# Peptides against a protein of PDB entry 7BDX, part 119

Target 1, 212 residues: chain A of PDB entry 7BDX
Amino acid sequence: EMGAAACTLLWGVSSSEEVVKAILGGDKALKFFSITGQTMESFVKSLDGDVQELDSDESQFVFALAGIVTNVAAIACGREFLVNSSRVLLDTILQLLGDLKPGQCTKLKVLMLMSLYNVSINLKGLKYISESPGFIPLLWWLLSDPDAEVCLHVLRLVQSVVLEPEVFSKSASEFRSSLPLQRILAMSKSRNPRLQTAAQELLEDLRTLEHN

## One batch from the design tools (peptide; made by RFdiffusion4, then SolubleMPNN)

Design b2_p15_6_s3
Fold by OpenDDE base, seed 2:
Structure b2_p15_6_s3 (fold): chain B 212 residues (1-212), chain C 212 residues (1-212), chain A 15 residues (1-15)
Amino acid sequence: as target 1 above (212 residues)
Amino acid sequence: as target 1 above (212 residues)
Amino acid sequence: SEMEQIALSILEKLS
């Protein structure tokens, strides 16, 4: 209970750039983000066990952790820190996104995808994530999720790859050969306006790359 | 571990007035400070049991909580919040200071005394604390502590009472009849310069009140 | 047209 409450308050205040700078300017940031990755991994592993009753506090705690990572990655110095000093955390997020089944832990998936998207704003971050083993298959696995918000944030991350020629050229062959085009086309007809727009824009960007 | 790390980071950033305002501006502040009091009380109660190994993480967690309360009380809006909406937490701090033995949990005592001192800067806070049952005996109990920092912060809280005529006049009879004058005189001869100064200033303030 | 990538900040209400 108290840990979740403290972590939730830390999440709330981490929306400020100055607070992110204060978190990172201390000597505790490295340890905190190391433990964060381990805690998130432990939580996801507990889902496959007989532990049915995910205490609402445990879920809230992990959501707050993922939210903190997202807010840190929203700031330029935070992205730099994560990409330089907390790559293990990024590896953990990628792994956990692969371990979770479609429809499982939707809110956590959204937060983790948002964190990866924020990291991908930094070219060094985008290169690191996109060069991770199984990254392209992971994107398509995540697009199989029934949740529109999960799919939306996957499409946004795909767009970050597509919009960076240096990164896209390295994976273009695998990307084009495995692209779930029918799934993305179905999303472009979604009743969810945000998902519809993201799918349409991605399809337009992909068409532009085929003509250039 | 993770809870203590999150709480410690929250403590660090709570040194900012803007962060304190953000904490209090949310809908979670009341719940957080309620749980804070309960957590601190649970920790202190665990010390009297067979639980010898106070996990360094549990102690760190409670220190961070006490630090957050202190930092909130350092800000005018934070003092107002505590005195209006979290009186139970103040009652808990007073109780815990009484329950702890001389030399026991020195760091926690210092943080709790600092929080009470900060609350006492608000006249409404000073009135609330000083009118609490057993407050004057509690001050003298705390002055029996062998730790110079504990004694220093007790003397500062005593000074806050003495410097407010409206408050002091209500307790002046009890205060004068129970004053551990020899103990304060001994502190005025301390090798600790901060303790020495605080004791000297208090003795001067008390002499001024006897002549007026 | 390169869409400007805007970082996403979130509050606890999304949990």
Scores: peptide ipSAE 0.043, ipTM 0.814, DockQ to the pose 0.026
Fold by OpenDDE base, seed 1:
Structure b2_p15_6_s3 (fold): chain B 212 residues (1-212), chain C 212 residues (1-212), chain A 15 residues (1-15)
Amino acid sequence: as target 1 above (212 residues)
Amino acid sequence: as target 1 above (212 residues)
Amino acid sequence: SEMEQIALSILEKLS
């Protein structure tokens, strides 16, 4: 209980840029983010058995951790820190997103995808994520999720790749050969306006790349 | 491990007034401070058995909690919150200070005494603490500690009482009858300059009160 | 139109 409460408060205050700088300026930041990855991994591995109550202290704790990572990645110096000093955490997030089934741990997926999106704002971060083994298959796996919010954040991450020529060129062949076009087209007709817009924008960006 | 790390980061950032305001502005603040008291109490109760390693995750966690309380109490709105909404936590801190033996958990005692001192800056806080059952005996018990830093913070808390006539008058008879004058005089001759100064100042304040 | 790359920051209570 107490750990989850403390972590939740830390998540809340980490929405401030000044707090993120303070977290990163401490000598304990490296250790914190290292064990964050381990904790998240342990949680996801525990899901294979019993229905983990989404409302458990453990769930709340892991959500707060994912939220902290997201908020750190929302700040320029935080992105730099994650990409330079916490690569294992990024690898862990990518792994966990692959391990989860469609519809499983939706809230956690959203938070982790938000973190990866934020990291992708940095070119170095985008390169690192996109060059990760199985990245393209992972995107399509995640896009098969029935949750509109998961799909939204996947589309945003895909768009980050598409908008960066240096990154896109490295994966263009695999991307084009495996693109779930019918799924993206279906999303562009979604009743969810955010998902609809994101899918439409991505389709426009893809069309632009086909003509160049 | 993870809980201690998160709590330690929260402690570090809580040195900022803006962070304290953010903590208190959340709907989870009440719960956090409630379980803080319980966690600290459980830790102190666990000491009666094995030599708790001062370097344990549990110890670090409790130190961070005590540090957070101290930092919250360092801010005016934080003092008001503690005195109005978290009285049980203040009672717990007073209790735990009484339960600990001289020389036991020195670091934790220092942090808890710092928190009580900060609360004592508010007249309402000072009244609340000083009117607590066994407060005067507790001061003398703590002043028997061999640690100079513990004794320093006790003397500071005593001085807060002495400097407030409305508070001092309520306890003046008990205070005068039980005053460990020889101990305070010994501290005024300490090689520790901070302790020496605090003891000297308190002796001067006491002399002023005897002549009025 | 290109989607603006806006960083996402969230409060705990909003999640």
Scores: peptide ipSAE 0.045, ipTM 0.815, DockQ to the pose 0.027; fails the geometry check
Fold by OpenDDE base, seed 4:
Structure b2_p15_6_s3 (fold): chain B 212 residues (1-212), chain C 212 residues (1-212), chain A 15 residues (1-15)
Amino acid sequence: as target 1 above (212 residues)
Amino acid sequence: as target 1 above (212 residues)
Amino acid sequence: SEMEQIALSILEKLS
């Protein structure tokens, strides 16, 4: 309980750039993000047994941790830190996104995808995550989720890859051969306006790349 | 472990006034400080059995909690919040300071005393803590501690009482009758320059009050 | 359209 309360408050204040800089300026940042990955992994592994109520203290704790990672990744120095010093955490997030079933831990998936998107703003971060084993299959696995917010954040991450020629060129063959075009087309007709727009933009970007 | 890491980071960033305002601006502040008191009490009660190593994760966790309370109390709005909405936490801190033996949990005592001193900057806070049952005996109990930093922060808290005529007048009879003058005089000769100065200032303030 | 990659900050959704 107390740990969850502290993490929740830390999540809230981590929306400030100055707070993120303060978190990273200490000697405890490396340890914190290492343990964060382990804690998130432990939580996801525990889901196979008892259906942890989504509202449990443990769930809220892990949401706060994922939120902190997202807010750190929202800041340029935070992205640099994650990509240079906390790669294991990024690997853990990618692994957990693969381990979670469609519809399982939607809020956590959204937060993890938001953190990866923020990391993808940095070219070095985008290179790192896109070169991770199984990255393209993972994107399509995640795009099978019934949740519109999960799909939205997957589309945003896909768009980050497509918008960076140096990254896209390395995966272009696999990307084109595995692209779930019908799924993206279906999303471009979604009643969710954010999902609809993101799918339309991605389809436009893909058309532009085919004509070049 | 993860809770201790999160609390430690929250402690570090709580040195900022903006972070304290952000902590208090959320709907979770009341719950956080309520659980903080309970957690600190649980820790102190656990000391009677196993000598928890001062370097344990639990000890570090409780130190971070006490540090957060101190940093919140360093800010005017934080003092107002503690005095208006978290009185049970203040009562808990006063109780724990009485329950701890001389030389026991020195770092925790220092942090708790610092938080009480910060609260005492607010006249309403000073009134509240000084009107608490056993406050004067508690000050003298704490002044028996062999640790110079504990004694220093006790002297500062005593000085806050002495410097406020409205508060001092209510306790003046008990204060004068129980004053450990020889102990304070011994501290005025301490090799610790901070303790020496604080004891000298308090002796000067007491002399001024006797001549009025 | 060069979509400016805007970093996402999550304010605690009190939900």
Scores: peptide ipSAE 0.049, ipTM 0.817, DockQ to the pose 0.026
Fold by OpenDDE base, seed 5:
Structure b2_p15_6_s3 (fold): chain B 212 residues (1-212), chain C 212 residues (1-212), chain A 15 residues (1-15)
Amino acid sequence: as target 1 above (212 residues)
Amino acid sequence: as target 1 above (212 residues)
Amino acid sequence: SEMEQIALSILEKLS
């Protein structure tokens, strides 16, 4: 209980850029983010079958951790820190996103995807995550999720790849050959306005790339 | 481990007034400080005999908690919060300071005493802690500690009582009758300059009160 | 920017 409460407070205050700078300026940041990855991995591995996110201290704790990572990645120096000094955490996030079934741990998936999206704002971050083994298959796996919010954040991450020629050129053949176009087209007709817009924008970006 | 790391980071960032305001402005502060007291109490009760502070995750966690309380109490709104909404935590701190033997958990004692000193800056806080049952005997018990830093913070807390006529008048008879004058005089000759100064100042304040 | 995501602010809107 106490650990979860402390993590939740830390998550709340990490919404500030100055707090992120203070976290990263200390001597404990490296250790913290190393243990964060391990803790998240242990949680996901403890799930039996199709278990949903329990309203437990453990679940709340892991959500807070994922939230902290996301808030750190929202800041330029935080992105630099993650990409330079905490790559194992990024690898862990990618792995856990692959280990989770569609509909499983939806809120955690969203937070993890948001963290990756934030990292993708940095070209070095985008290069790192997109060059990860199985990244393209992982995107399509995640896009099979029934949750609109999961799919939204996947589409945004896909857009980050498509909009960066240096990154997209390396995977263009694989991307085009495996693109779940029908799924994206279906999302462009979603009743969720955020998902609808993101899918439409991605389709427009893809059309622009095919004509160039 | 992860809880201790998170608490330690929260402690570090709580040195900022804006972070304290953010913690207290949320809906989780009451719960957090309630659990904090319970956690500290559980830790102290787990100590067998004259056990020192172990370099453990549990010890580090409790230090971080005590540090957070101290940093909150360093801010005006934090003092108000503690005195109005977390009195049980103050009661717990007073109890734990009494339960610990001289030389036991020195760092924790220092942090707890610092928190009480910070609370004593507020007249309402000083009234609350000084009106606690056994407060005067507790001060003398703590002043028997061999650690100069413990004694320093006790002397500062005693000074807060002595300098406030409204508070001192209520306990003046008990205070004068039980005053460990010889111990304070010995501290005024300490090689520790901070302890020496604090003891000398307190002796001067006491002389001023006897002549008035 | 609209590109920078803060997890807390989004969750507060979902709660």
Scores: peptide ipSAE 0.035, ipTM 0.809, DockQ to the pose 0.033

Design b2_p15_6_s4
Fold by OpenDDE base, seed 1:
Structure b2_p15_6_s4 (fold): chain B 212 residues (1-212), chain C 212 residues (1-212), chain A 15 residues (1-15)
Amino acid sequence: as target 1 above (212 residues)
Amino acid sequence: as target 1 above (212 residues)
Amino acid sequence: SEMADIALAILEALS
């Protein structure tokens, strides 16, 4: 209980750039983000049996951790820190996104995807994430989720790849061969306006790349 | 481990006034400070048996909690919050200071005393603390501590009482009858310059009050 | 410029 409460407060205040800088300016940041990955991993591994009630203190704690990572990654210095000093955490997030089934832990997936999207704003971060083994299959696995919010954040991450020629060129062949075009087209007709817009923009970006 | 790490980061960033305002501006603050008191109490109650290594994750967690309370109490709005909405936490801190033996949990005592001192800057806070049952005996109990830093923070808290006529007048009789004058005089000759100064200033303030 | 995500709305929804 107390850990979840403390972590939730830390999440809330981490929405400030100055707080993110303060978190990262200390010698404790490395340890914190290292243990964050382990904690998130342990939580996901515990899900294979008991329907852990989404409202548990443990769930709230892990959500807060994922929220902190997201907010840190929202800041330029936070992205630099994660990409330079917390690669294990990024690898863990990618792993956990792969380990979770469609429809499983939707809120956690959303937070992790937001974190990855934020990291992808940094070219070095985007390169690192996109060069991860199985990254493209992972995107399509995640895009099979029934949750519109998960799909939205996947499409945004796909867009980050597509908009960066230096990254897209490396995986363009695999990307084109495995692209779930029918699924993206279906999303472009979604009743969810955010999902609809993201799918339309991605389709436009892809069309532009086919003509160049 | 993770809880202690998160709480330690929250402690570090809580040194900022803006972070304290952010912590208190949310609906989660009340719950956090309520559970803080319970957690600190549970920790102190667990000490009666095992020599809990001062370096345990649990100890670090409780130190971080006490540090957060101190930093919150350092800010005017934080004092208002504690005195208006977290009186149970203040009562818990006073209780725990009484339950701890001389020389026991020195670092925690220092943090708790710093919190009480910060609260005492607010007249309403000083009134509340000083009207607590056994407050004056508690001050003398704490002043029996062998640790110079504990004694320093006790003397500072005593000074806050002595310098406020509206509070001092209510307990002046008990204060005068129980004052460990020889101990304070001994502290005024301490090799610790901070303790020496605090004891000298208090003795000067007391002399001024005897002549008025 | 890609705007970064702040996970505030999710925090509010979980509270």
Scores: peptide ipSAE 0.255, ipTM 0.853, DockQ to the pose 0.035
Fold by OpenDDE base, seed 4:
Structure b2_p15_6_s4 (fold): chain B 212 residues (1-212), chain C 212 residues (1-212), chain A 15 residues (1-15)
Amino acid sequence: as target 1 above (212 residues)
Amino acid sequence: as target 1 above (212 residues)
Amino acid sequence: SEMADIALAILEALS
C-alpha cells in the first residue's frame, strides 16, 4: 500500500520539468530506473499465473513506475538520460510489450507506449528503439490489440519512424513487406476520433513515401 | 527495494516548495500521510522484536517518509495541511518519539523532531504539539538521549515553546518543575558547537523568563 | 513538432 502511494505521488509530481530534473540530478536515478525495469518485468511475469486484479497495490505501483518513465521521457534531459544511461529499461519496456497478450494490461501498455513515443522524439532515442531486435514485428503485434488507446499509441510510434527518413530507410523493406495495411485502413474508419485521425495521417504519410 | 527507492526520490524532490504544493494539491495527500503514520508506527513496533538493520529497505523507506513529512512541514501550506488535516500523523510522531528508547533509531528521531520543529514554526502547530498529552515529559525523555543531534533538535523544539509566551504560559509550571537543568547545563559545555549554542541560548531564554 | 505526452490523464483516470 504505502509503496504504491509514494510512487503514485512521485508520478504526479513528475509531470513537472523541474521535478524530472531533480529526480535525474541526484545519484539515485540510475538505481531507481534499474529497479523500475526489474519490478515491471517481475509484475508482467507474475500475470501468467495469477489474475492480478487491475486495482491491486502492485498494479498501481507498476502503473506509477511506467507513468514516471513517461513523464521523465517527456523532458529533453529525461530522454537523454534514458537513452544514455537506462537503455536496459527501454529494452525491458520493449520486451514487456511483446510478452503481454492482446487486451492484457491495457493501461500499462498505453503508459509504456507513451514512454517509448516520448523517447522517440529524440533522434538518438528513435534510432535506439527502432534498431531493437524484433521492433517491426512488435509494432504489428501491438496493433492487433483490440484496445483503441493501445493502437493509437502504436500508430503514433509508427508515425515517428515513418517521419524520420534516416530511421525509416533502415527498416523500409521489412516495414513495407509486413505492414498490416488492412488493419490500419480499418482503424482509419474507427469511431474513436483520435485513432481515426492517427490512422489517416499515417496512411497519408505512407502514400507520400511510396511516391518518393 | 523499489518502494524505498521511489519514496527516497519523493523525499529528495520534496525539498522544493513547488513539489510540496503539488503533493498537497492532489486528492492523494490525505491518504498518503495517513498511511505514512501507520507505516512508521508499524516499523517502530517491529523494532522491539527484530534487530532491524539500520540500512534495511524498510528503515530507508521509513526514513524517507519522515523526511517527506519534514520537508512538507518546512513550507507554510504544508504546516497548515499537517495541522489541519493530518493531526493523527503528528500524534503518531509524538507517540513514536516516546516509544523509542535512548539511542534507538537516532536518524528517525532526528527526522521526526525536525518535522515537529517545522510544524512548531506555526503558532497553531506549536499549540497543537505542546498541548499533546505528555509533551513536557516527552521532551525530557528525549533529552536523555546520548545522541547530540537528537538532543539538539529537542532543544530547538523546547526553545520554540519558550519563545512563544501564549504557549509557554500554559505549561510554565510543569516546565519549570520538571526542567532537567543539569542536563541542559551539561549540553552547554558540549564539544558539539551546535548543541552547545542551542543549550546556551535556551538557558539565556529561560533566565530572561525567570526575571519577567 | 512532436509534442511529448505527459501521463497525467491516465493518473487522473486511475485515481
Scores: peptide ipSAE 0.255, ipTM 0.853, DockQ to the pose 0.035
Fold by OpenDDE base, seed 5:
Structure b2_p15_6_s4 (fold): chain B 212 residues (1-212), chain C 212 residues (1-212), chain A 15 residues (1-15)
Amino acid sequence: as target 1 above (212 residues)
Amino acid sequence: as target 1 above (212 residues)
Amino acid sequence: SEMADIALAILEALS
């Protein structure tokens, strides 16, 4: 209980750039983000056995950790820190996104996807995550999620790849050969306006790349 | 481990007034400080049985909690919050300072004493803690600690009482009748320059009050 | 949009 409460407060205050700088300016940041990855991994591994209620202190704790990572990645120096000094955490997030089944831990998936999107704002971060083994299959796996918010954040991450020629060119063949076009087209007709817009924009970007 | 790491980061960033305001501006502050008191109490109660190593994750967690309380109490709005909305935490800190034996949990005692000193900057806070049952005996109990830093912070808290006529007048008879003058005189001859100065200043203040 | 995500809305929804 107390750990979850403290971590939740840290999540809330991490919405400030100055707080992110303070977190990263200390010698404890490396250890914190290392243990963060381990804690998130342990939680996801525990879900395979126990139907952990979404409202458990453990769930709230892990949500707060994922929220902190997201807010750190929202800041330029935070992205630099994660990409340079906490690659294991990025690898863990990618792995956990692959381990979770469609419909499982939706809010955690959203937070992890938001963190990866924020990392993708940095070209070095985008290169790192996009060059990760199984990244393209992972995107399509995640896009099969029934949750509109998960799918929205996947589409945003896909768009980050598509909009960067240096990154897209390396994966263009694999990307085109595996593209779930029917799924994206279905999302462009979604009743969720945010998902609809994201899918339409991505389809427009993809059409532009085929004509060039 | 993760809880202690998160709480330690929250402690570090709570050195900022803006972070303290952010902590207190949320609806979670009341619950956080309630659980803080309970956690600190549980820790101190566990020490009576187990020789908990000073370097345990539990110890670090409780140190971080006490550090957060100290940093919150360092800010005007934080003092107002503690005195108005978290009196149970103040009562808990006073109780725990009484429960701990001389030489036991020195660093925790220092942090708790620092928090009470910060609260004492607020006249309402000083009134509240000084009117607590057994406050004067508690000061003398704590002043018997062999640790110079504990004794320093006790002397600072004693000085806060002495320097406020409205507070001191209520307790002046009890204070004078129980004053460990020989102990304070011994501290005024300490090799620790900070302790020496604090004891000398307090003795000067007390002499001034006897002549008025 | 290159605007970073701040995870406040999810925090508010979980509180």
Scores: peptide ipSAE 0.252, ipTM 0.852, DockQ to the pose 0.037
Fold by OpenDDE base, seed 3:
Structure b2_p15_6_s4 (fold): chain B 212 residues (1-212), chain C 212 residues (1-212), chain A 15 residues (1-15)
Amino acid sequence: as target 1 above (212 residues)
Amino acid sequence: as target 1 above (212 residues)
Amino acid sequence: SEMADIALAILEALS
């Protein structure tokens, strides 16, 4: 309970760039982000089946942790810190996204995907994530999720790869051979306007890449 | 562990007035400060004898909580919030300061006394604290502590009472009858220059009050 | 330039 309350407050104030700089400028940041991954992993491992106590103190605590990571990654110095000094956390986030079933822990998935997207704004971050073993299969696994918000944030991460020639070229053959085109086409017809737009833009970007 | 790390980061960033305003402007602040008192109380109750695992995650967590309260109370809006909406926490801090033996949890005592001093900057806060049952006996109990830093922060709180005529007049007879004058005189001869100065100033203020 | 996400809306939805 108390940990969740403190972490939720820290999440809220981490929306400020100056607060992110203060977090990272301290000597405790490395320890915090190291333990964050372990805590998130322990939570995901403790999930018995599909039952999510989304309103539990544990869930709230883990959501706050994922939110803090996202907000840190929203800032240039935060991305640099994560990619340089907290790679294990990025590896953990990728692993946890793979360990979760479709429809499982949707809010946590969204937060983790938002953090990965923010990290992907940095070319070094995008390289690190995209060079992770099983990254392309993971994207397609996540894109099979029934949740439109999960799929939206996956499409945004896919777009970050597609729009970066240096990254896309390394995985282009695997990407093309495994692309769930029918799924993306279905999303381009979604009633969710954000998902619809993201899928349409990705399809346009993919068409442009096929012509080059 | 994770809670202590998050709370320590929140403590660090709470040194900023803007962060304090952000903490208090959220809907989670009331819950946070409500649980803070309970957590601190549970810690003090769990202390078996004089053995303090000062370096434990639990101790670090509680110190961070006390630090956050102190930093919130350092700001005008934070004092207003504590006195208006978190009085139970102030009562808990007063209780815990009484429950701790001389020499026990010195660092926690210092943080709690700093928070009370900060609250005492607000006349409403000073009134609330000084009107608490057993407040004057508590000050003398705390002033018997062998630790110079504890005694320093007690003297500062005593001075806040002495320098406020509206507050001092209500307790003047009890204060005068129970004043550990010899202890304060001994502190005015301390090798600790901060304690020495605080004791000298208080003695001067008391002399001025006797002549009025 | 890709705009970074701030997880504020999710925090507000959980509060």
Scores: peptide ipSAE 0.254, ipTM 0.853, DockQ to the pose 0.035

